# Ledger of designs, part 49: peptides against a protein of PDB entry 5EIB

Target 1, 366 residues: chain A of PDB entry 5EIB
Amino acid sequence: VDLEPGTMDSVRSGPFGQIFRPDNFVFGQSGAGNNWAKGHYTEGAELVDSVLDVVRKESESCDCLQGFQLTHSLGGGTGSGMGTLLISKIREEYPDRIMNTFSVMPSPKVSDTVVEPYNATLSVHQLVENTDETYCIDNEALYDICFRTLKLTTPTYGDLNHLVSATMSGVTTCLRFPGQLNADLRKLAVNMVPFPRLHFFMPGFAPLTSRGSQQYRALTVPELTQQMFDSKNMMAACDPRHGRYLTVAAIFRGRMSMKEVDEQMLNVQNKNSSYFVEWIPNNVKTAVCDIPPRGLKMSATFIGNSTAIQELFKRISEQFTAMFRRKAFLHWYTGEGMDEMEFTEAESNMNDLVSEYQQYQDATAD
Target 2, 366 residues: chain A of PDB entry 5EIB as posed
Amino acid sequence: VDLEPGTMDSVRSGPFGQIFRPDNFVFGQSGAGNNWAKGHYTEGAELVDSVLDVVRKESESCDCLQGFQLTHSLGGGTGSGMGTLLISKIREEYPDRIMNTFSVMPSPKVSDTVVEPYNATLSVHQLVENTDETYSIDNEALYDICFRTLKLTTPTYGDLNHLVSATMSGVTTCLRFPGQLNADLRKLAVNMVPFPRLHFFMPGFAPLTSRGSQQYRALTVPELTQQMFDSKNMMAACDPRHGRYLTVAAIFRGRMSMKEVDEQMLNVQNKNSSYFVEWIPNNVKTAVCDIPPRGLKMSATFIGNSTAIQELFKRISEQFTAMFRRKAFLHWYTGEGMDEMEFTEAESNMNDLVSEYQQYQDATAD

## One batch from the design tools (peptide; made by RFdiffusion4, then SolubleMPNN)

Design b1_p11_4_s1 (from b1_p11_4, 5 letters changed)
Fold by OpenDDE base, seed 1:
Structure b1_p11_4_s1 (fold): chain B 366 residues (1-366), chain A 11 residues (1-11)
Amino acid sequence: as target 1 above (366 residues)
Amino acid sequence: KPVKVPKKKPK
């Protein structure tokens, strides 16, 4: 789905374009112009019914529908505005199904789009209410990984999207291969989301290795475990050491000893015990899949529900507030039928979310 | 024409 035809043509002409049904390419002509309100109230609202018809048709063809998975950006107008409209409409029609998202967070280090803080804040407000689980993929963290860890002098969108694809492949491993810990979306939510509003995940992928060091690095279970828990390996721009893990899932892939994985996972929890809440028993879950990713002998994928994710939301909130106090660009949103009250409601709900994370960070076992 | 805020490449 897109409001611009050129992006859909690029997917269709791409190496995987033929795996999608032609009738499942739903697209507009005008685009959202990086405006959330165009995605949500005008251009996106004109297209949403055509998307819902495709969603219904594909849902009826499923032997066992678990839920929905959306991949979108929060800085643009289509992914943010139309994406959140679709989430709302799908949740109204399928209230018993899991809503999962891969949400790309905007960063001023990666994009010069001045209105991204509005689009992100308005999107987060919708995601808090209408998703069951959201993977926070921050373009700032992806850029920092490319530059610092991968030693890329000038990271491209291709380099960032490679990290996104590896992460998405890793976190969906348990859904795609039988006999895994989180074999379905509902079981993932039960294991990862102890509080309904606190469903924002910090993902990570290992190994991340520069081209110059790939030849010399052994891939071992200890090294994967150590890299996966490193703050520099997180794909959300927050430091886990500034918060506490509510829940963690680790997905190992490749031929390895389950015993060695369990020993290393116990060792990393014990070394980092101050960064876990003590009042959620057995809050770390581990899975091993014998099938490695393409081109690797082994990998590990990290999913963290951490109170440190509030740093990401605080960054967006600060940027939002600095623009909103000046009423900067508001006429572009209100001119598409949006109310100014929706900005204040979205800001309030995101600040409430930050406060909830802080309360659980400071909570002790009674 | 809707003012497309320029999608600049990462610097």
Scores: peptide ipSAE 0.036, ipTM 0.667, DockQ to the pose 0.030
Fold by OpenDDE base, seed 2:
Structure b1_p11_4_s1 (fold): chain B 366 residues (1-366), chain A 11 residues (1-11)
Amino acid sequence: as target 1 above (366 residues)
Amino acid sequence: KPVKVPKKKPK
C-alpha cells in the first residue's frame, strides 16, 4: 500500500515483485507529502476502504488467522498517517486478532523531513491504543550501527533496510518454522507483554554483517549471546543499562547445542541481573531453530521489552515539544482537518507511557 | 507534484 504509485512500481519491477498478487497493490496518486493528517484524514481516508477490501479477501482465505503484521515508517505521511488509520480500522473489524507492527522510528541523522516528530508522536499515540506488539526499529540506531560497527562512511537506505530485513527475519523465525517457542503472535504477546500498554520492543541482531561482506566470521554461541545483549547491537537508540528488562526473547538460528545456548543465556542473565526486574519470574525465553538465515551459519535475534525504551520516546517528545511550542508547520495539519487538541492528546499519552515505564523501572519486589 | 512538507535545507 502507498499513496504514491512510483513506490509500488518499484516493488512490482523488483526481484520479488511477482510474489504479490496484482490486485493486492493498492495505491493512490497524490501522496501524503510527509503529512500525517493527509495519510489519516484525507488522501489515506479515500484509499482505506479499497485496502480493507483486500485485507478482508486475504483474511477469508486463511484457515487460521492469527493477526496482522504492518511494516511502516513513523516519519513519513503514508506509513504514519495511513498506516495508523489502517491499524484502527483493522482493529475495529478484527478486535480478537493480534495487531503486530514493525515501526520505523524517524531520526534527523537519516532524514531531513522537518515534521517527523509530529508524525511520530501522532503515530505512537495510535500504536499505544491499537497494537498488541510493536517492534521499534530506530533509524538512529540503524545509522549508528552502519557507521560505527559496519564502518560504512555514508550509510544508505539499502544498508539500513538490510539490518531491518535481517531483524524481521529473526523475530518471525518462530512463526515460520514448526515446534518453536512463541509459535504464534498471541503466544509472543503473552510471553513479552506483562502490561498491555508496555508492548514496545527493542530488537537486536547478531552477527551484524553488511550486504556483500564476504567475511562471515564464524561466531560461537558465547559470542552470539554476548553480542545480542550488547547495546551496540540494539536497533533502538536506547541503552539497556539505563533501564530494566521486563521480558526478553532470544531466537538462535543454526546448528547448535540447546544445552550450550541455555548455559550461555543463564550466564548472560546472571552477569546482567541488575538490568532485569526481579518481580517477573522466568522473564527470559529462548528458542533454537536449526535452520540458519541465508548466508550465515548461525545467528541470534534479540527481542527486549525494556524500560530503557523510554529514551526513544523522550527523544521524540523533546523534538515534538520544541516544534509544537512554536506552532511550527502546524497549519499543514490543521488545514487537513486536524485540531491542535489531537497533538496535545498524543503528546500526553506518550508522556504517560514514559511515566509508566519509569514506574516499573523503579518498582521493587515487596 | 504533491506539496511535500519542506525538508530542512542541509546546513
Scores: peptide ipSAE 0.037, ipTM 0.679, DockQ to the pose 0.035
Fold by OpenDDE base, seed 3:
Structure b1_p11_4_s1 (fold): chain B 366 residues (1-366), chain A 11 residues (1-11)
Amino acid sequence: as target 1 above (366 residues)
Amino acid sequence: KPVKVPKKKPK
């Protein structure tokens, strides 16, 4: 789905364009112009019914519909505005199904779009209310991984999207292979989301190795485990050492010893025990899938529900507040039928979410 | 061309 045809043409012309049904390409002509309100109230609202018709058709073809998975950006107008409109409409029609998102967080290091803080804040407000689980994929963290860890001097969107793809493949492993932990979206939510509003995940993928170092690095379970829990490996720009893990899932892939995985996972929890809440029992889950990802002998994928994710929301909120106090560009949103109060409500709800994460960070076992 | 919200001026 897009409000611009050029994105759909790029997908169709890509190496995997043929895996998608032609009839499932729903797109507009005008685009959202990086405006959330165009995505949500005007251009997106004109297209949403056509998307819902496809969603209904595909849902009716499912023997067992678990829920929905959206991949979108929060910095643009289409992914943010129309994406959140679509989430709302799907939630209204399928209130008992899981809503999962891969939400790409904007960064000033990656994009020059000045209104990204508005689009992100307005999107997060919708995601808090209408999603059950959201993977926070932060373009700032992806850029830093590409530059610092992968040693890419000039990271491209292709390099960032490679990390996104590896992560998405990792977190969906349990859904795609039988007999795994979190084999359905509802079990994932039950294991990862102790509080309904606190459903924003910090993802990570290992191994991340520069091309020059690949020949010297033995892929081992200890190295995967160590890298997966490293703050520099998080695909959200927050330090897990500044918060506490509510829940963690680790998904190992490849031929490895289950015993070695369990030993390394216990060791990393013990080393990082101060960074876990003590009042959630058995809050670390581990899965092992014998089938490695393409091109790797083994991998590990990390999913963290951490109170440190508030650093990401604080960054967006600070950028939002700095623009909103100046009423900068508001006429572009209000001109599409949006009220100025919706900005204040979205800012308030994001600040409440930050306060909730802080409350649970500071909570002790009674 | 769709009117995109202004990019930051390059510093």
Scores: peptide ipSAE 0.041, ipTM 0.684, DockQ to the pose 0.036
Fold by OpenDDE base, seed 4:
Structure b1_p11_4_s1 (fold): chain B 366 residues (1-366), chain A 11 residues (1-11)
Amino acid sequence: as target 1 above (366 residues)
Amino acid sequence: KPVKVPKKKPK
């Protein structure tokens, strides 16, 4: 789905374009122009029903529908505005199904689009209410990984998208291979989401591999475990040491000893015990899949529900406030039928979410 | 081309 046709043509002409049904390509002509309001109330609203018709048709063809998975950006207009409209409409129609998202957070390091903080704040407001699970894939973190870790002097969208694809492949491992932990979206939610609003995940991946770079270094289970818990491997620009883990899932891939994995996972928990809440028992879950990712002997994927994710939301909120106090570019949104109150409500709800994370960070076992 | 919201002036 897109509000621009050229993205669909790029997917069709791509290496995997033939795996998608032609009828499942729903697209507009005008695009959202990086405006959430165009995505949500105008251009996106004109297209949403045709998307819902496809969603219904594909849902009816499922023997056992678990839920929905959306991949979108929060900095643009289509992914943010139309994506959140679509989430809302699907949630209304399928209230018992899991809503899962891969939400790409904007960064001024990656994009010069001035209104990204508005689009992100308006989107986060919708995601708090209408998703069950949200993987926060932060362009700030992706850029920092590319620049600092992968030593890419000028990170490209291709480099960032490679990290996104590795992360998405990692977190979906348990859904794609039988006999794993979190084998369905509902079990993932039960294990990862102790409080309904606190469903924003910090993903991480090891080894971090650049596009076209073969890592010839054989990684060990200890190295994978250590890298997976390193803040430098997080796909969200948060330091886990500034918060506490509510829940963690670790997904190892490749031929390795389960015993060695369990020993290393215990060691990393014990070493980092101050960064876990003590009042959620058995809050770390581990899976091992014998099938490695393509081109690697082994990998580890991290999913963290951490109160440190508030750093990401604070960053967006600060950027939002700095523009909104000046009424900068508001006429682009109000001209599409939005009220200034929708901005204030979205900011308030995101600040409430930050306060909730802080409350659980400061909570002690009685 | 759709009217895109202005980009930050490069600093």
Scores: peptide ipSAE 0.041, ipTM 0.693, DockQ to the pose 0.036

Design b1_p11_4_s2 (from b1_p11_4, 4 letters changed)
Fold by OpenDDE base, seed 3:
Structure b1_p11_4_s2 (fold): chain B 366 residues (1-366), chain A 11 residues (1-11)
Amino acid sequence: as target 1 above (366 residues)
Amino acid sequence: GPVKVPKKLPP
């Protein structure tokens, strides 16, 4: 789905374009122009019914519908505005199904789109209310991984998207292979989301290896475990050491000893015990899938529900507030039928979310 | 509405 036709042509002409039904390509002509309100109230609202018709058709064809997965950006207008409209509409029609998102967070290091803080804040407001699970993917963190860890001098969107695809493949491993922990979206939610509003995850992937070091790297369970818990491997621009893990899932892939995995996972928890809440029992879950990802012998994917994620929301909130106090660019949104109150409501809800994370960060076992 | 601004990262 897009408000621009060119993206659909790129997908259709791509190496996997044939896996999608032609009728499932729904697109507009005008785009959202990086305006959340165009995505949510005008251009996106004109297209949403056509998307919902496809969603209904595909849902009816499912033997067992678990839920929905959306991949979108929060800085643009289509992914943010229309994406959150779709989430709302799907939630209304399928209230008992899991809503899962991969949400790309904007960064001023990566984009010069001045209104990204508005689009992100308005999107987060919708995600807090209408999603069950949200993987926070920060373009800043992805860039830093590419530059610092992968030693790419000039990271491209291709390089960033490679990390996203590896992460998406990792976190969905348990859904795609039988007999795994978190074998369905609902089990993942039960294990990862102790509080309904606190469903924003910090993903990570290992191995992350520079091209020059690939030939010399032995992939071991200890190395994967150490890298997976390293703050530099987090695909959200948050330091886990500035907060506490509410829950963690680790998904290992490849032929390895389950005993060794359990030992290393216990060791990393013990070493980092100060960064976990002690009042959530069994808050670290581990899965092992014998099937490695393509091109790797072994991998590990990290899913963290950490109170440190508030750093991401604080960053967005600060940028939002700096523009909103000046009423900068508001006429672009209000001209599409938005009320100024929607901005204040979204800001308030995001600040409440930050306060909730802080409350649970400061909570102790009674 | 806001004009699409090219992102800093190359495609």
Scores: peptide ipSAE 0.031, ipTM 0.680, DockQ to the pose 0.027
Fold by OpenDDE base, seed 1:
Structure b1_p11_4_s2 (fold): chain B 366 residues (1-366), chain A 11 residues (1-11)
Amino acid sequence: as target 1 above (366 residues)
Amino acid sequence: GPVKVPKKLPP
């Protein structure tokens, strides 16, 4: 789905364009112009019914519908505005199904779109209420991984998208292969989300190795475990050492010893015990899938629910507040039928979310 | 204006 035809043409002409039904390409002509309100109230609202018709048709064809997965950006207009409209409409029609998102967080390091803090804040407000699980994929963290870890002097969108694709493949492993931990979206939510509003995840993938160092690096369970818990390997721009893990899932792929995995996972928890809450028992879950990803002997994918994610939301909130106090560009949103109160409500809800994370960070076992 | 233009990273 897009409000621009060019993106759909690129997907259709791409290496995997033929795996999608032609009728499932729903697109507009005008785009959202990086305006959330165009995505949510005008251009996106004109297209949403056509998308819902496709969603219904595909849902009816499912033997066992678990829920929905949306991949979108929060800095743009289509992914943010129309994406959150679509989430709301799907939630209304399918209230008993899981809503999962891969949400790309904006960064001024990667985009010059000035209104991204508005689009992101308005989107987060919708995601807090209408999703069960949200993977926070921060373009800043992806850029930093490409530059610092992968030693790419000039990261491209191709390089960033490679990290996203590896992570998405990793976190969906348990859904795609039988007999795994978190084998359905509901079980993932039960294991990862102890409090309904605190459903924002820090993803990570290992191994990440520069081209020049690949030949010298052994792929071992200890090295995967160490890299997976390294702050520099998080795909959200926050330091887990500044918060506490509420829950963690680790998904190992490839032929390895379950005993060695369990030992290394226990060791990393013990070494980092101060960065876990003590009042959630068995808050680290581990899965091992014998099937490695293409081109690797083994990998590990990390899913963290950490109170440190508040650093990401604080960054967005600070940028939002600096613009909103000046009423900068508000006429672009209000001109599409949006109320100024929706900005204040979205800011308030995101600040409440930050306060909730801080409360649970400071909580001790009684 | 600068409001609509994403920073184009190289392809």
Scores: peptide ipSAE 0.023, ipTM 0.622, DockQ to the pose 0.025
Fold by OpenDDE base, seed 5:
Structure b1_p11_4_s2 (fold): chain B 366 residues (1-366), chain A 11 residues (1-11)
Amino acid sequence: as target 1 above (366 residues)
Amino acid sequence: GPVKVPKKLPP
């Protein structure tokens, strides 16, 4: 789905474009112009019914529908505005199905779109209410990984999207292969989301290796375990050491010893015990899939529900507040039928979410 | 491709 035809043409002409049904390509002509309100109330609203028709058709063809997975950006108008409209409409029609998202957070390091803080804040407001689980894929973190870890002097969208694809492949491993932990979206939510509103995950992937160092790197279970818990490997720009993990899932892929995995997971948990809440028992889950990702002997994917994610939301909130106090560009949103009150409500809900994370960070076992 | 600079909102 896109409000611009050129994106769909690029997907269709791509090496995997034929895996999608032609009728499942739903697109507009005008685009959202990086305006959440165009995505949500005007251009996106004109297209949403045609998307829902496709969603219904595909849902009816499923033997056992678990839920939905949306991949979108929160900085642009289509992914943010139309994406959250679509989430809302699907949630209304399928209230008993899991809503999962891969939400790409905007960063000034990656984009110069001045209104991204508005689009992100308005989107987060919708995601808090209408998703069951959200992977926060932060362009800030992706850029920093590409630059610092991968030693890419000029990171491209191709480089960032490669990290996104590796992460998405990792976190969906248990859904795609039988006999795994979190084998369905609902089990993932039960294991990862102790409080309904606190469903924003920090993903991480290992190995991350620069091209120059790739030939010298051993891939071992200890190294994968150490790297996936490193703050520099988090795909969300927050330091887990500034918060506490509510829940963790680790997904190992490749031929490895389950015993060694369990030993290393215990060691890393003990080493980082101060960064876990003590009042959620057995809050670390581990899965091992014998099938490695293509081109790697082994990998590990991290999913963290941490109170440190508030750093990401605080960053967006600070940027939002700095613009909103000046009423900068507000007329572009109100001109599409938005009320200024919706901005205030979205800001308030995101600040409440931050406060909730802080409350659980400071909570002790009685 | 290069990080496409998103279209600036019209002034």
Scores: peptide ipSAE 0.022, ipTM 0.627, DockQ to the pose 0.029
Fold by OpenDDE base, seed 2:
Structure b1_p11_4_s2 (fold): chain B 366 residues (1-366), chain A 11 residues (1-11)
Amino acid sequence: as target 1 above (366 residues)
Amino acid sequence: GPVKVPKKLPP
């Protein structure tokens, strides 16, 4: 789905364009112009019914519909505005199904689009209410990984998208292979989301490799375990050491000893016990899939529900507040039918979310 | 001017 035809043409002409049904390409002509309000109330609202018709058709063809997965950006107008409109409409029609998102968080290090803090804040407000699971993929973290860890002097969108694809492949491993822990979206939610609003995940991947790097480092289980808990391997720009893990899932891929994995996972928890909440028993889940990723002998993917994710929301909130106080660019949103109150409500809900994470960070066992 | 997404990351 896109509000611009050119993106769809790029997908069709790409190496995987033929895996999608032609009728499932739904697109507009005018684009969103990086405006959430155009995505949500005008251009996106004109297109949403045609998307819902496709969603219904594909849902009816499923033997066992678990839920929906949306991949979108929160900095743009289409992914943010129309993406959250679609989430809302799908949630209304399928209230018993899981809504899962891969939400790309904007960063000034990656994009000069001045209104990204508005688009992100308005989107986060919708995601808090209408999603069950959200993987926070932060462009700031991706850039920092490319530059600092992968030593890419000039990171490209191709490099960032490689990290995104590796992360998405990792976190969906249990859904794609039989006999795994978290084999369905609902089981994942039960294991990862102890409180309904606190459903924002910090993903991580090991080993980190850039697109075009032919040298796959042979890693051991101890090295994978250490790297997947390293803040430098997190795809969200927050430090887990500044918060506490509510829940963790670790997905190992490749031929390895389950015993060795369990030993290393216990060791890393014991070494980092101060960074876990003590009042959630058995809050770390481990899965092993014998099938490695393409080109790797083994990998590990991390899913963390951490109170440290508040650092990401604080960053967005600070940027939002700095613009909103001066009413910068508000006329672009109000001209599409938005009220200034919608901005205040979105800011308030994101600040409440930050406060909730802090409350559970400071909570002790009674 | 129109808010443009840069096609390339800044240096």
Scores: peptide ipSAE 0.022, ipTM 0.620, DockQ to the pose 0.026

